# Peptides against a protein of PDB entry 3ZOQ: the designs that were tried, part 149

Target 1, 223 residues: chain A of PDB entry 3ZOQ
Amino acid sequence: QLLQDSWWNQLKEEFEKPYYQELREMLKREYAEQTIYPDSRDIFNALHYTSYDDVKVVILGQDPYHGPGQAQGLSFSVKPGVKQPPSLKNIFLELQQDIGCSIPNHGSLVSWAKQGVLLLNTVLTVRRGQANSHKGKGWERLTDRIIDVLSERERPVIFILWGRHAQMKKERIDTSKHFIIESTHPSPFSARNGFFGSRPFSRANAYLEKMGEAPIDWCIKDL

## One batch from the design tools (peptide; made by RFdiffusion4, then SolubleMPNN)

Design b2_p24_3_s3 (from b2_p24_3, 13 letters changed)
Fold by OpenDDE base, seed 3:
Structure b2_p24_3_s3 (fold): chain B 223 residues (1-223), chain A 24 residues (1-24)
Amino acid sequence: as target 1 above (223 residues)
Amino acid sequence: PFFGEPLERPPETEEEPPDESEKE
């Protein structure tokens, strides 16, 4: 039950730092005393599904869904059988309009993760019903390091940055090597202001093809 | 030490999360 070797090699020094030890102790207490999402075994699912070397695309989220059974350790993704959140519905609407995919009957993005789409939240845990409850507790320092080591990688990465929170990480990305796709957030409050019609999926694949890499199969099959 | 393994879970709940917004 460890990170894949490629991520461990990049992040092992972080886990020894005081900030992460403090975060870990906090999380132990939180999981013991509160309902915390995702399940503790799912916290690092983004890194488990997508190794450091296999990352082709990064999609940044803020923090996990805070309702029962929703979060699965992947940004924007929900477990099968969970009703698709509004932002995710809009993601699938854009996917349909962009490249013609059908809207799946579930909200799991695991198929993207397995293809090299790192679905990373900047904060990896949340209390039930309390959005951003674990903000500023140390996750941001770790996830900043994840962005940094990807930025330092010679093989280019495509960063999809939806909304202001994700776009604030642009300063950490070497744009001389890496590609950035920016738009407003898929939230119903912002999607019509630039997310719809942004065509992030076809644009990402166009960059991958230009790099001589296999494109992502963004279409998700029904379960 | 706190990493775990990837989990693919069957449907457990159908609870819809609150609407997401651009936050800070």
Scores: peptide ipSAE 0.019, ipTM 0.553, DockQ to the pose 0.246
Fold by OpenDDE base, seed 2:
Structure b2_p24_3_s3 (fold): chain B 223 residues (1-223), chain A 24 residues (1-24)
Amino acid sequence: as target 1 above (223 residues)
Amino acid sequence: PFFGEPLERPPETEEEPPDESEKE
């Protein structure tokens, strides 16, 4: 049964636009000719796990991990059994320091997604070993629309914007309705410049509580 | 691959299907 997905109602017009059709044809060719991540079934995992109406928090990433078995279709998330990337390790370090969560033995953020944390990359696919290889191919237009329709939503959203790339999207967010949490990126190159000690998890929950919403259980159980 | 079809909720089981990248 095609679930009348709340995202379909918000995005159906985008899927009919020429840019998206061109993107689709490009992706068909890329997946046929090269190793592309994530798996084609996982491209929209962020939207699958978190409906439009269920979005409480948005965490923006750039593009998927480009190594074998890493990308899960969720920003910063990796499949179980995959070594935690440096940025994700720093996310868990901040999580531990912020709210006392144990560092999980895996890197899957699916539990966040299921609670209403939209783990959205701005670009949803990548070639193996080639970071940003699908930049400027049409994904940014779709993901900008995702941000726009969330910004237009009456029910407030919390946007967590780590680093300059994510922060460039701030202009699309109605800050009269929505909350922004900004810091440097969790990358080892930037985490010490403001990400550590930024306490995004407790701050997000504080906003949710202020709105009368259930907080996110950010703590991730071991597998 | 999903390229504009209606979105389906993932199965409740956190078991991600093995992707082709795990076979390489």
Scores: peptide ipSAE 0.016, ipTM 0.519, DockQ to the pose 0.053; fails the geometry check
Fold by OpenDDE base, seed 1:
Structure b2_p24_3_s3 (fold): chain B 223 residues (1-223), chain A 24 residues (1-24)
Amino acid sequence: as target 1 above (223 residues)
Amino acid sequence: PFFGEPLERPPETEEEPPDESEKE
């Protein structure tokens, strides 16, 4: 099966739907004819690292980084050895100011994913050098369903929604059960307009503690 | 999932042009 059991039980019906079959056929052509990121084996890494039941926090991204070696199937995350993109640098700056973490020497957020931080892009693939090239091709329907099944979960989730694109998903989230942390995007173009000083990491942990759950260790060790 | 042969990746670049999320 494509996903681990907990996610498969929630999503298996989506993969049989016409929209996903069309997406799959498109992706087969794209990966054969173009340079597509991430590697096809890494597309669902967010769901591989964080089970449906283990999700504590969701951080929504738009689409994968479109440069060589960058995308690893996790929103905002880059593979070790890859230069930190501007938005990720700002995420780490806020992390430092919020809870005192040092800036890591790499950009991998896998340690967050392993602790229950679902690092989900709304679109899960991209052509090299062409941001949003796979927008509107079917991924959004699948990722909307991911948000929906999390919203339907009894155990509360914390959604961190940076920027307008992510915040548009708020309508799909039952805010009577789940917590929302909103700010401007960490991009250099928007970070000074509200992202810096938003303290999403300490706020997320405060909610987790209130729920009687273990907080996330947001600090990332050097590799 | 597997949609084709693994990509031969060129050397990593530092190019990060802004997209819609970066222009917010």
Scores: peptide ipSAE 0.020, ipTM 0.555, DockQ to the pose 0.421
Fold by OpenDDE base, seed 4:
Structure b2_p24_3_s3 (fold): chain B 223 residues (1-223), chain A 24 residues (1-24)
Amino acid sequence: as target 1 above (223 residues)
Amino acid sequence: PFFGEPLERPPETEEEPPDESEKE
């Protein structure tokens, strides 16, 4: 079913712009010539699972995982059966310490996306084994527009900004209307410097409750 | 949907096998 996705109304003008057409032609070549992640059908999964109107929380990532079978088109998320990457393991450790959730036996965050957690990477594709290989190719302009149209939305959003890369997007967010949760990145190299103990999940739910919104069920069931 | 096609929610596909990329 063609979801008349509220995103189309917000982004249709971007898809007609030269930069996006150039990005599209680049991606056609990349997918034809080498292994690109995620699967081309999964590139926009964050927008597919979470409509513009349903966004309650945004979690920004950089680019997709670049290993076989990992990338799901959702920031930090991996396909079921995939070994949890170190950053994702730390996310689940903080989740356990923050609100008492068990660590799931898989790494899929689809249950968050379905509840209104937009799991957005700033770059939506990557070459196999080549982190940031699609940086500066046009994705950042589209994803900046996604942040902009959310910032312009009347209904408040909670932005969770882990690490410097995500925090650089704060300038695009109307902080008079929207809520920001900032910490160091969940990476093993930074998590002990402020991510652990930051309690982003309980803080996000506290904001949602204050707004009269249903909280997120952050606990992920085993498959 | 690929490249500006109307957003169609993908079916919940069972997800593919693991590789250890450290996402920093």
Scores: peptide ipSAE 0.023, ipTM 0.550, DockQ to the pose 0.140; fails the geometry check

Design b2_p24_3_s4 (from b2_p24_3, 10 letters changed)
Fold by OpenDDE base, seed 5:
Structure b2_p24_3_s4 (fold): chain B 223 residues (1-223), chain A 24 residues (1-24)
Amino acid sequence: as target 1 above (223 residues)
Amino acid sequence: SFFGEPKVEPPQSEEEPPGPSERE
């Protein structure tokens, strides 16, 4: 389907730009010639599940999981029935310690997305088995624009920036209006250096409450 | 559409290999 009107209004000019047309042509070739993740119909799931106006929280990822059946167009999220990747396991561990949620029996974060958590990767596609294979192909320009239009929004947004890659986007965020939650990445390589104990979920909800908005129900039900 | 649609989440029996993780 087409993008929701709210996102289309914000992004329509980007889709007309040469860089995006080149990206699209590249993607057409890649999907025809290679195994690319996520499914082409799922590339924009983050925008489909969370409208521009409904964004309350943004969680930035790098690029999709590159293994079979994993990526579903949402940062850190995996399809039901897929083994939880290490970073996602750590996210759920922090969730449990932060606000007492049980560890779900699946890795789908769709319930967050439906509540206004934009689960955005900076690069929205990847070739099978080749992490960052679509880096520098145009996605970053589009996703930078997504961050920009959210930063320009009058209604505040909470940006959760795990790790250096996400934190590099902080310069694009108007911190006079928007809230930033920063820590090390949930990866096993960095989680013990600051991610664990960072309590991003309760902190996000505290900001939402201060803004008079409903908090996110971060707890994920089993399937 | 090339822009895709919301994902239908059927149960999967596939076990994934470990995905990439950012290193710090």
Scores: peptide ipSAE 0.020, ipTM 0.568, DockQ to the pose 0.272; fails the geometry check
Fold by OpenDDE base, seed 3:
Structure b2_p24_3_s4 (fold): chain B 223 residues (1-223), chain A 24 residues (1-24)
Amino acid sequence: as target 1 above (223 residues)
Amino acid sequence: SFFGEPKVEPPQSEEEPPGPSERE
Protein backbone atom coordinates (compact mmCIF):
# COMPACT_ATOMS: atom_id res chain seq x y z
CA GLN B 1 0.00 0.00 0.00
CA LEU B 2 1.02 3.59 -0.67
CA LEU B 3 0.52 4.98 2.85
CA GLN B 4 0.85 3.77 6.42
CA ASP B 5 -2.24 2.08 7.82
CA SER B 6 -3.96 4.99 9.56
CA TRP B 7 -3.91 7.22 6.48
CA TRP B 8 -4.56 4.33 4.10
CA ASN B 9 -7.77 3.50 5.93
CA GLN B 10 -8.91 7.09 5.42
CA LEU B 11 -7.72 7.67 1.85
CA LYS B 12 -7.50 4.31 0.03
CA GLU B 13 -10.73 4.94 -1.89
CA GLU B 14 -9.35 8.19 -3.32
CA PHE B 15 -6.48 6.43 -5.02
CA GLU B 16 -8.91 4.27 -6.99
CA LYS B 17 -10.89 7.24 -8.30
CA PRO B 18 -10.49 8.43 -11.90
CA TYR B 19 -9.20 11.87 -10.91
CA TYR B 20 -6.27 10.38 -9.03
CA GLN B 21 -5.50 7.87 -11.76
CA GLU B 22 -5.38 10.75 -14.23
CA LEU B 23 -3.16 12.71 -11.85
CA ARG B 24 -0.86 9.72 -11.48
CA GLU B 25 -0.55 9.29 -15.24
CA MET B 26 0.18 12.99 -15.61
CA LEU B 27 2.85 12.78 -12.92
CA LYS B 28 4.45 9.77 -14.58
CA ARG B 29 4.88 11.83 -17.73
CA GLU B 30 6.06 14.90 -15.82
CA TYR B 31 8.69 13.03 -13.82
CA ALA B 32 9.91 11.33 -16.99
CA GLU B 33 10.08 14.46 -19.14
CA GLN B 34 10.69 17.30 -16.64
CA THR B 35 12.47 17.99 -13.39
CA ILE B 36 9.76 17.66 -10.76
CA TYR B 37 9.98 18.32 -7.03
CA PRO B 38 10.02 16.76 -4.59
CA ASP B 39 11.52 13.37 -5.40
CA SER B 40 8.63 11.03 -6.21
CA ARG B 41 9.44 8.98 -3.11
CA ASP B 42 8.99 12.09 -0.94
CA ILE B 43 5.61 13.28 -2.30
CA PHE B 44 3.69 11.89 0.68
CA ASN B 45 6.32 12.59 3.35
CA ALA B 46 3.86 14.68 5.36
CA LEU B 47 1.63 11.62 5.71
CA HIS B 48 4.61 9.33 6.28
CA TYR B 49 5.98 11.36 9.20
CA THR B 50 2.62 12.13 10.80
CA SER B 51 -0.03 9.40 10.98
CA TYR B 52 -3.73 10.19 10.82
CA ASP B 53 -4.16 9.38 14.50
CA ASP B 54 -1.05 11.28 15.57
CA VAL B 55 -1.97 14.59 13.91
CA LYS B 56 -2.11 17.33 16.53
CA VAL B 57 -1.49 20.39 14.36
CA VAL B 58 -1.89 21.07 10.64
CA ILE B 59 0.11 23.73 8.81
CA LEU B 60 -1.09 24.24 5.24
CA GLY B 61 1.15 25.33 2.40
CA GLN B 62 0.33 25.84 -1.26
CA ASP B 63 2.84 23.85 -3.31
CA PRO B 64 6.43 22.61 -2.93
CA TYR B 65 9.54 24.71 -3.29
CA HIS B 66 10.60 24.59 -6.93
CA GLY B 67 14.38 24.97 -6.57
CA PRO B 68 16.98 22.19 -6.65
CA GLY B 69 17.32 20.18 -3.46
CA GLN B 70 14.74 22.22 -1.56
CA ALA B 71 11.45 20.34 -1.36
CA GLN B 72 11.20 17.34 0.94
CA GLY B 73 7.44 16.75 0.88
CA LEU B 74 6.73 18.94 3.92
CA SER B 75 5.17 22.41 3.73
CA PHE B 76 7.66 25.25 4.36
CA SER B 77 10.42 22.77 5.18
CA VAL B 78 13.73 22.53 3.33
CA LYS B 79 16.42 19.86 3.35
CA PRO B 80 19.45 20.39 5.56
CA GLY B 81 22.18 22.34 3.79
CA VAL B 82 19.63 24.38 1.84
CA LYS B 83 19.46 28.11 2.47
CA GLN B 84 16.37 29.04 4.44
CA PRO B 85 13.75 30.64 2.17
CA PRO B 86 12.43 34.06 3.23
CA SER B 87 9.11 32.76 4.54
CA LEU B 88 10.84 30.11 6.61
CA LYS B 89 13.23 32.69 8.04
CA ASN B 90 10.21 34.69 9.16
CA ILE B 91 8.63 31.58 10.67
CA PHE B 92 11.76 31.13 12.77
CA LEU B 93 11.79 34.81 13.72
CA GLU B 94 8.22 34.50 14.99
CA LEU B 95 9.14 31.25 16.74
CA GLN B 96 11.96 33.05 18.54
CA GLN B 97 9.77 35.97 19.57
CA ASP B 98 6.84 33.73 20.50
CA ILE B 99 8.51 31.11 22.68
CA GLY B 100 12.22 31.97 22.73
CA CYS B 101 13.60 29.31 20.40
CA SER B 102 16.98 29.88 18.79
CA ILE B 103 17.15 30.24 15.02
CA PRO B 104 18.33 26.87 13.70
CA ASN B 105 21.22 26.57 11.25
CA HIS B 106 18.99 24.60 8.83
CA GLY B 107 15.42 24.65 7.56
CA SER B 108 14.21 21.11 8.22
CA LEU B 109 10.89 20.90 10.05
CA VAL B 110 10.97 17.10 10.34
CA SER B 111 11.14 17.38 14.12
CA TRP B 112 7.72 19.07 14.04
CA ALA B 113 6.31 16.39 11.74
CA LYS B 114 7.52 13.62 14.05
CA GLN B 115 5.64 15.26 16.92
CA GLY B 116 2.30 15.38 15.11
CA VAL B 117 2.54 18.55 13.02
CA LEU B 118 1.13 17.69 9.61
CA LEU B 119 3.06 19.89 7.18
CA LEU B 120 0.67 19.59 4.24
CA ASN B 121 0.80 21.39 0.91
CA THR B 122 -2.48 21.52 -1.01
CA VAL B 123 -0.54 20.67 -4.18
CA LEU B 124 2.16 18.06 -3.65
CA THR B 125 4.37 18.45 -6.74
CA VAL B 126 5.87 21.23 -8.85
CA ARG B 127 8.03 21.69 -11.93
CA ARG B 128 11.48 23.12 -11.41
CA GLY B 129 11.31 26.90 -11.44
CA GLN B 130 7.56 26.96 -12.11
CA ALA B 131 5.47 27.71 -9.04
CA ASN B 132 1.92 26.31 -9.19
CA SER B 133 2.70 24.38 -12.38
CA HIS B 134 0.72 21.41 -11.06
CA LYS B 135 -2.22 23.44 -9.76
CA GLY B 136 -5.62 22.09 -10.78
CA LYS B 137 -4.32 18.64 -11.77
CA GLY B 138 -6.02 16.65 -9.01
CA TRP B 139 -3.89 17.16 -5.89
CA GLU B 140 -6.36 19.64 -4.43
CA ARG B 141 -9.11 17.02 -4.45
CA LEU B 142 -6.95 14.57 -2.52
CA THR B 143 -5.69 17.15 -0.03
CA ASP B 144 -9.24 18.43 0.46
CA ARG B 145 -10.14 14.87 1.41
CA ILE B 146 -7.23 14.84 3.88
CA ILE B 147 -8.65 17.98 5.50
CA ASP B 148 -12.14 16.46 5.46
CA VAL B 149 -11.16 13.23 7.21
CA LEU B 150 -9.26 15.22 9.83
CA SER B 151 -12.28 17.46 10.31
CA GLU B 152 -14.41 14.35 10.81
CA ARG B 153 -11.98 12.94 13.39
CA GLU B 154 -13.30 12.90 16.94
CA ARG B 155 -10.06 14.02 18.56
CA PRO B 156 -9.63 17.77 17.93
CA VAL B 157 -7.02 19.16 15.54
CA ILE B 158 -5.38 22.59 15.50
CA PHE B 159 -5.26 24.13 12.03
CA ILE B 160 -2.72 26.90 11.47
CA LEU B 161 -3.84 28.83 8.40
CA TRP B 162 -1.30 31.39 7.16
CA GLY B 163 -2.54 33.55 4.31
CA ARG B 164 -5.60 33.53 2.07
CA HIS B 165 -4.91 30.26 0.26
CA ALA B 166 -4.80 28.26 3.47
CA GLN B 167 -7.70 30.19 4.96
CA MET B 168 -9.90 29.19 2.02
CA LYS B 169 -9.90 25.69 3.52
CA LYS B 170 -11.62 26.91 6.69
CA GLU B 171 -15.02 26.08 5.20
CA ARG B 172 -14.04 22.40 5.26
CA ILE B 173 -13.18 22.44 8.97
CA ASP B 174 -15.73 21.80 11.71
CA THR B 175 -14.93 24.78 13.93
CA SER B 176 -17.25 23.46 16.63
CA LYS B 177 -14.75 20.67 17.19
CA HIS B 178 -11.40 21.90 15.87
CA PHE B 179 -9.28 24.96 16.57
CA ILE B 180 -8.09 27.44 13.96
CA ILE B 181 -5.18 29.85 14.21
CA GLU B 182 -5.24 32.42 11.40
CA SER B 183 -2.85 35.18 10.39
CA THR B 184 -1.26 36.71 7.33
CA HIS B 185 1.35 34.66 5.51
CA PRO B 186 4.98 34.55 6.79
CA SER B 187 6.14 35.85 3.40
CA PRO B 188 8.13 39.09 3.51
CA PHE B 189 5.26 40.60 1.54
CA SER B 190 2.72 39.99 4.31
CA ALA B 191 4.48 39.02 7.55
CA ARG B 192 4.45 42.55 8.99
CA ASN B 193 0.70 42.78 8.40
CA GLY B 194 -0.17 40.24 11.07
CA PHE B 195 2.06 37.16 11.01
CA PHE B 196 4.66 38.69 13.30
CA GLY B 197 3.20 38.78 16.78
CA SER B 198 0.50 36.20 15.96
CA ARG B 199 2.23 33.70 18.28
CA PRO B 200 0.90 30.57 16.58
CA PHE B 201 3.28 28.22 18.40
CA SER B 202 2.39 29.18 21.96
CA ARG B 203 -1.29 29.37 21.01
CA ALA B 204 -1.19 25.88 19.52
CA ASN B 205 0.48 24.52 22.64
CA ALA B 206 -2.10 26.24 24.83
CA TYR B 207 -4.86 24.38 22.98
CA LEU B 208 -2.98 21.10 23.25
CA GLU B 209 -2.60 21.55 26.99
CA LYS B 210 -6.32 22.30 27.34
CA MET B 211 -7.01 19.03 25.53
CA GLY B 212 -4.72 17.17 27.93
CA GLU B 213 -2.17 16.50 25.20
CA ALA B 214 1.57 16.99 25.21
CA PRO B 215 2.65 20.29 23.69
CA ILE B 216 4.86 20.47 20.62
CA ASP B 217 8.54 21.13 21.16
CA TRP B 218 8.79 23.73 18.43
CA CYS B 219 12.45 24.48 19.06
CA ILE B 220 14.70 23.00 16.39
CA LYS B 221 18.21 21.83 17.20
CA ASP B 222 21.16 22.66 15.00
CA LEU B 223 22.59 19.95 12.79
CA SER A 1 4.62 1.59 -7.39
CA PHE A 2 5.27 5.03 -8.84
CA PHE A 3 5.50 6.48 -5.33
CA GLY A 4 7.36 3.56 -3.79
CA GLU A 5 6.68 1.93 -0.45
CA PRO A 6 5.52 3.94 2.57
CA LYS A 7 8.37 5.45 4.53
CA VAL A 8 8.74 4.61 8.18
CA GLU A 9 10.58 7.43 9.92
CA PRO A 10 10.88 9.87 7.02
CA PRO A 11 14.20 11.61 6.33
CA GLN A 12 15.21 15.00 7.73
CA SER A 13 13.12 17.96 6.66
CA GLU A 14 13.69 19.40 3.21
CA GLU A 15 13.65 23.13 2.54
CA GLU A 16 11.41 24.16 -0.36
CA PRO A 17 11.22 27.54 -2.09
CA PRO A 18 8.14 29.59 -1.21
CA GLY A 19 4.96 28.90 -3.13
CA PRO A 20 2.70 31.57 -4.64
CA SER A 21 1.02 32.05 -1.27
CA GLU A 22 4.20 33.67 0.00
CA ARG A 23 3.43 36.68 -2.19
CA GLU A 24 0.37 37.67 -0.15
Scores: peptide ipSAE 0.021, ipTM 0.564, DockQ to the pose 0.205; fails the geometry check
Fold by OpenDDE base, seed 1:
Structure b2_p24_3_s4 (fold): chain B 223 residues (1-223), chain A 24 residues (1-24)
Amino acid sequence: as target 1 above (223 residues)
Amino acid sequence: SFFGEPKVEPPQSEEEPPGPSERE
């Protein structure tokens, strides 16, 4: 099976649907003919690091970074040794101001994923140098289903929705059961309009504690 | 493999360049 058991039980029917088969065939051509990110073995890293049952927090991104060696299948995250992108730098600035964490010397968010932070992009692949090149090809239907099955989960989830694209998914979330943290996007184009000072990390932990769950250790150690 | 028979792959290291999200 393609995914670990907890996710497979929720999503297995999607992989047999025509839309996904068409997506898969498209991706086969793309990976053969173009440079596509992330590596094909990393496409579902968000689901590999964070099981369905272990999800505490969801952070939605749009699509993967499209530069060499950047994307690793987790939203906003970059491989060690890669220069931190502008949005990620702003995320770490807010993290520092919110809860006092130091700025790490790398951009990997794997430590968050391992603690139950689902770092999900709505589109899971991209062509080199071509942002949103795989938009509208089928990924959104699968990732919408991921949001749906999390919304249907009995144990509450915290959804962090930065920017308009992510916030459009709010209609799929049962807000009577799940908690939503919304602000402008961490991008330099929008961060000063509401992202800075939004304190998503402390707010998420406060909600986790209220539910009797362990908080996330958001601070990232240097490598 | 993603394009082969369904198989669980291990998680790998993270690297992200700016996507369309950088404009929102």
Scores: peptide ipSAE 0.020, ipTM 0.576, DockQ to the pose 0.240; fails the geometry check
Fold by OpenDDE base, seed 4:
Structure b2_p24_3_s4 (fold): chain B 223 residues (1-223), chain A 24 residues (1-24)
Amino acid sequence: as target 1 above (223 residues)
Amino acid sequence: SFFGEPKVEPPQSEEEPPGPSERE
C-alpha cells in the first residue's frame, strides 16, 4: 500500500513514473539477492515519522549506514543498541556544546523526526558494506522531488546542509522563503573545519521562534 | 510494497562500517 498521508498528495505522480517503477524492480531484485539496508519496511521511515505538512527542519544525508543493524530509514540515525557512528558522535558533541544537551546512550533520532525534523537521505538504500552502491539508481530523482515540493511549500522550512553533497541541493531551495543552515560535514574528516561551533540546533530554533513555531526539543533522552 | 508503518527499532549489531561520510 502506498503512503496515505500528506506525502502521497505531493509524490503520487512520482510513483507512477517509469524511473520509480524501474527503481522498485531493481530494489526487489537487490533485496532478494543481496543484503540491503535498511529493512525494506523502513525505507520510507523519514516520510512516515514526519508528514509533509509537519516538516519544520530538513537534515540531508547521503545514503544509509551500510553495517548490520545500523540504518533505520533516517539520516544519521542508528537503531538503539547500535554504537554511535563517528559522524553521529560529532553531531551529539555539537548538540551538547550548542544547547547543553547530554550525550544520549543511543543513536536514535526518532524523537527529532516526530517533532518535524525530516531526516532524509538522498539515496534511501545501500548494499551491506558497500557505501553508495545504490547511487544513481533513481532515488536521487525522488528525493530531489521531495526537496522541490518542500521548497514550493508556502510555510517556511529550515534546511540544515552539512557538507558539499547536501549543499549541492541548495539550488533547488527557494531561499526567499526558506532558511539555510550550512557548515562542513560532521564527519571526523571535516567536523573541525566548521561543523563544530556551527550551532545548527540553536540557529534552527531561533528561526522557528521567529516564524511563531514551537522550537525543536533537540535533547535526546536515554532509553 | 516498500511503504509500511514505522517499526520499533530493535537493538542490532555493533558492526560500524563507517557510513558514507563525505570526505571534505
Scores: peptide ipSAE 0.043, ipTM 0.603, DockQ to the pose 0.257; fails the geometry check

Design b2_p24_4_s1 (from b2_p24_4, 15 letters changed)
Fold by OpenDDE base, seed 4:
Structure b2_p24_4_s1 (fold): chain B 223 residues (1-223), chain A 24 residues (1-24)
Amino acid sequence: as target 1 above (223 residues)
Amino acid sequence: DEAARREALRKEMREASDPSVYYD
């Protein structure tokens, strides 16, 4: 699929670099030989739903869900009809406690993406049943560039960094221009250590309002 | 079937490997 003009202008040079060509060749083999998630057409859904210019908030994930029908190219998001993963359930619990949203009957975060929430994984593909199987294959270099070009943008961005992996990217973010919301990861193993009560949604909206921008409607309607 | 799906995805990935395919 084709990228939007705004992202193409920011990333076109990356796609011509050897590392990305090698990544593409690797992915061709992977998709041919085994089950890879998400579907190839969905790999760049985060960029498709949220243009470079429309990014208001970034939520960083690690890599896609590795179960059937789950990943849709958006961090933490699952396709409708898929059982909500534990981390996503905790995200919705915090959402409810933070701003009073009802827990939706599905796990799709597309409504956030369409409002300017870039739901970016640092690695954009995964083998079925093998978490982090595509780590260190080139995605991180591209997604680092995505963070870099957002950091270079004049219009401020809000980065929500859950857990240590996401927080490692803070060094790439110009904190003189951009806002950071940090907490522990929403995983059941860490959520009680700081994620719950962190109120990332209201805090993000507070920053948006301060910038004179429309807040995100974080509440997700049932399907 | 799954094999056919994988082949279709491989073809899609091959077609999308050209940088010109990244921009509309």
Scores: peptide ipSAE 0.031, ipTM 0.499, DockQ to the pose 0.021
Fold by OpenDDE base, seed 1:
Structure b2_p24_4_s1 (fold): chain B 223 residues (1-223), chain A 24 residues (1-24)
Amino acid sequence: as target 1 above (223 residues)
Amino acid sequence: DEAARREALRKEMREASDPSVYYD
């Protein structure tokens, strides 16, 4: 039987709103007529792996990878067996320099998600080969609500905001309760301008430890 | 337990938002 999931309780009212109904109808057409990523069953994987109550860290992405087999409903993450995208490679380089983790032989961040790292894109679907094709279609309103309900949570959250797009969400976060880690984006176009050396992983764990919570094991084992 | 929770959430979210619900 169904459970009253913490995310469902926080978001169920959004699904009845006109904007989401319009988004749903759009998505029906898109998935029927075009190749859309991720698989429709994976759209909400970030919420599936990390409950509202279990969120420790949020990492915001823009929209899913638009290549075949890449997107798995988690920001920056790719399915096992998929070549690591440039931004993800840089994330792992920073991870290695920050806390000494080996670079994994895959790009799946599921192990982070299972530990309370919400890997949320602001837009949750994309057309094959067409980055940002579903921008401005309604996802941003839902994901803004996700940020809002986390901001309203009493237990503090750590928000990792890479690049200007993610940092624009800072206005929605109560910085009196929650922690923000900001840097340039891990993209090759921006990583050397501040992402490298930003040490987001050790900084996040330092906040968790200060809060009396278990740190994230950021190191990813090979598959 | 975790698997059961995820499956329940998946079902709820699918019923609410997944366009695949409209396809057999």
Scores: peptide ipSAE 0.020, ipTM 0.524, DockQ to the pose 0.018
Fold by OpenDDE base, seed 3:
Structure b2_p24_4_s1 (fold): chain B 223 residues (1-223), chain A 24 residues (1-24)
Amino acid sequence: as target 1 above (223 residues)
Amino acid sequence: DEAARREALRKEMREASDPSVYYD
């Protein structure tokens, strides 16, 4: 997929490396032989909606939703008309408790992405019905580089790291420049153990205001 | 040169963005 110039300048060297070429060849086979999510044109939607320079907040996910019509290339986000997954429902519950937003009638987080919230999965593709099926195939090296180039950026970034998988990326983040918000994962299996009440949205906006940046309008309008 | 290689890669990526490329 063609990236915006700001991301291309940061990542162009990765696309020429053998690991990415191997990943691409793997993806060609996967998309040809079975159902892969998201649509191939949507793989880099997180980078399409949020340029390198416009990133204010990063929310890390693991890999895309693996059900029909769900994934849209943004972590935790689902296409309009798709039933909200349990983790996303909990995200909206925390959003309501944190800053008073209404629960939207859809699960699209595109409005966040357009405001500078990079909704990045560490793995950007998945086989239908097979969670983590593309783990260890090369995506992690690319997405690690995305984290690295953001960490190297002079303008501070806020990293929201839900759960252990995301928190393992903390070692790549220069905490002398960047802010980290950590809690348990929004999954029903972990949300009550620290995600609820973590107030990531108000905390992120507090950091943005301290930096002299415009806060994120986290409230999502109905469609 | 590097600029030519970059443009070639960009072209390849644009072509690969068409889902039909994965089904040929």
Scores: peptide ipSAE 0.030, ipTM 0.635, DockQ to the pose 0.015
Fold by OpenDDE base, seed 2:
Structure b2_p24_4_s1 (fold): chain B 223 residues (1-223), chain A 24 residues (1-24)
Amino acid sequence: as target 1 above (223 residues)
Amino acid sequence: DEAARREALRKEMREASDPSVYYD
């Protein structure tokens, strides 16, 4: 799929680099030989829904859901009709407790993406049933560059970093310009250790308001 | 079906190997 001009201008040099060409060749083989998620058309959905200039908030994930029909090319998001994964359920529980939103009857976070929430995984593809199967294949270099160009942007960004994996990226973020919201991961294994009660949604909106920007409508309508 | 989906994905990945595919 085609990237918007704003992202293309920021990333075009990456696509010409050997590492990315090797990644593309790897992906061609993987999609040919394996069941890979998300759909190839959905790989860059985070960039499609949220232009470089429109990014207000970044939520980092690790890699896509590896079950059938789940991955939507957006971190933590699942396609409509898909059962909400445990981490996403906890995200909605915190959303409800934080700002009073109802728990939606689906798991699509597209409405956030359309408002400037970049739902970025650090790895953008995965083999069916094999979490982290595409780790270390080149995606991290591209997504690090995405973080870098956002960090270099003059207009501030809010980075929501859930868990250690996402928090490792904070060294790439210019905290003199940008804001970071950190907590434990929404996973059932960690949510009770700090994610619940962290109120990332109200805190993000508080930063947006402080910057004179419109807050995110985090509440998701039923389908 | 799943086979048709995979074939479509293979085609898309081949087409997306050209960096020009990323620019509108």
Scores: peptide ipSAE 0.024, ipTM 0.494, DockQ to the pose 0.022

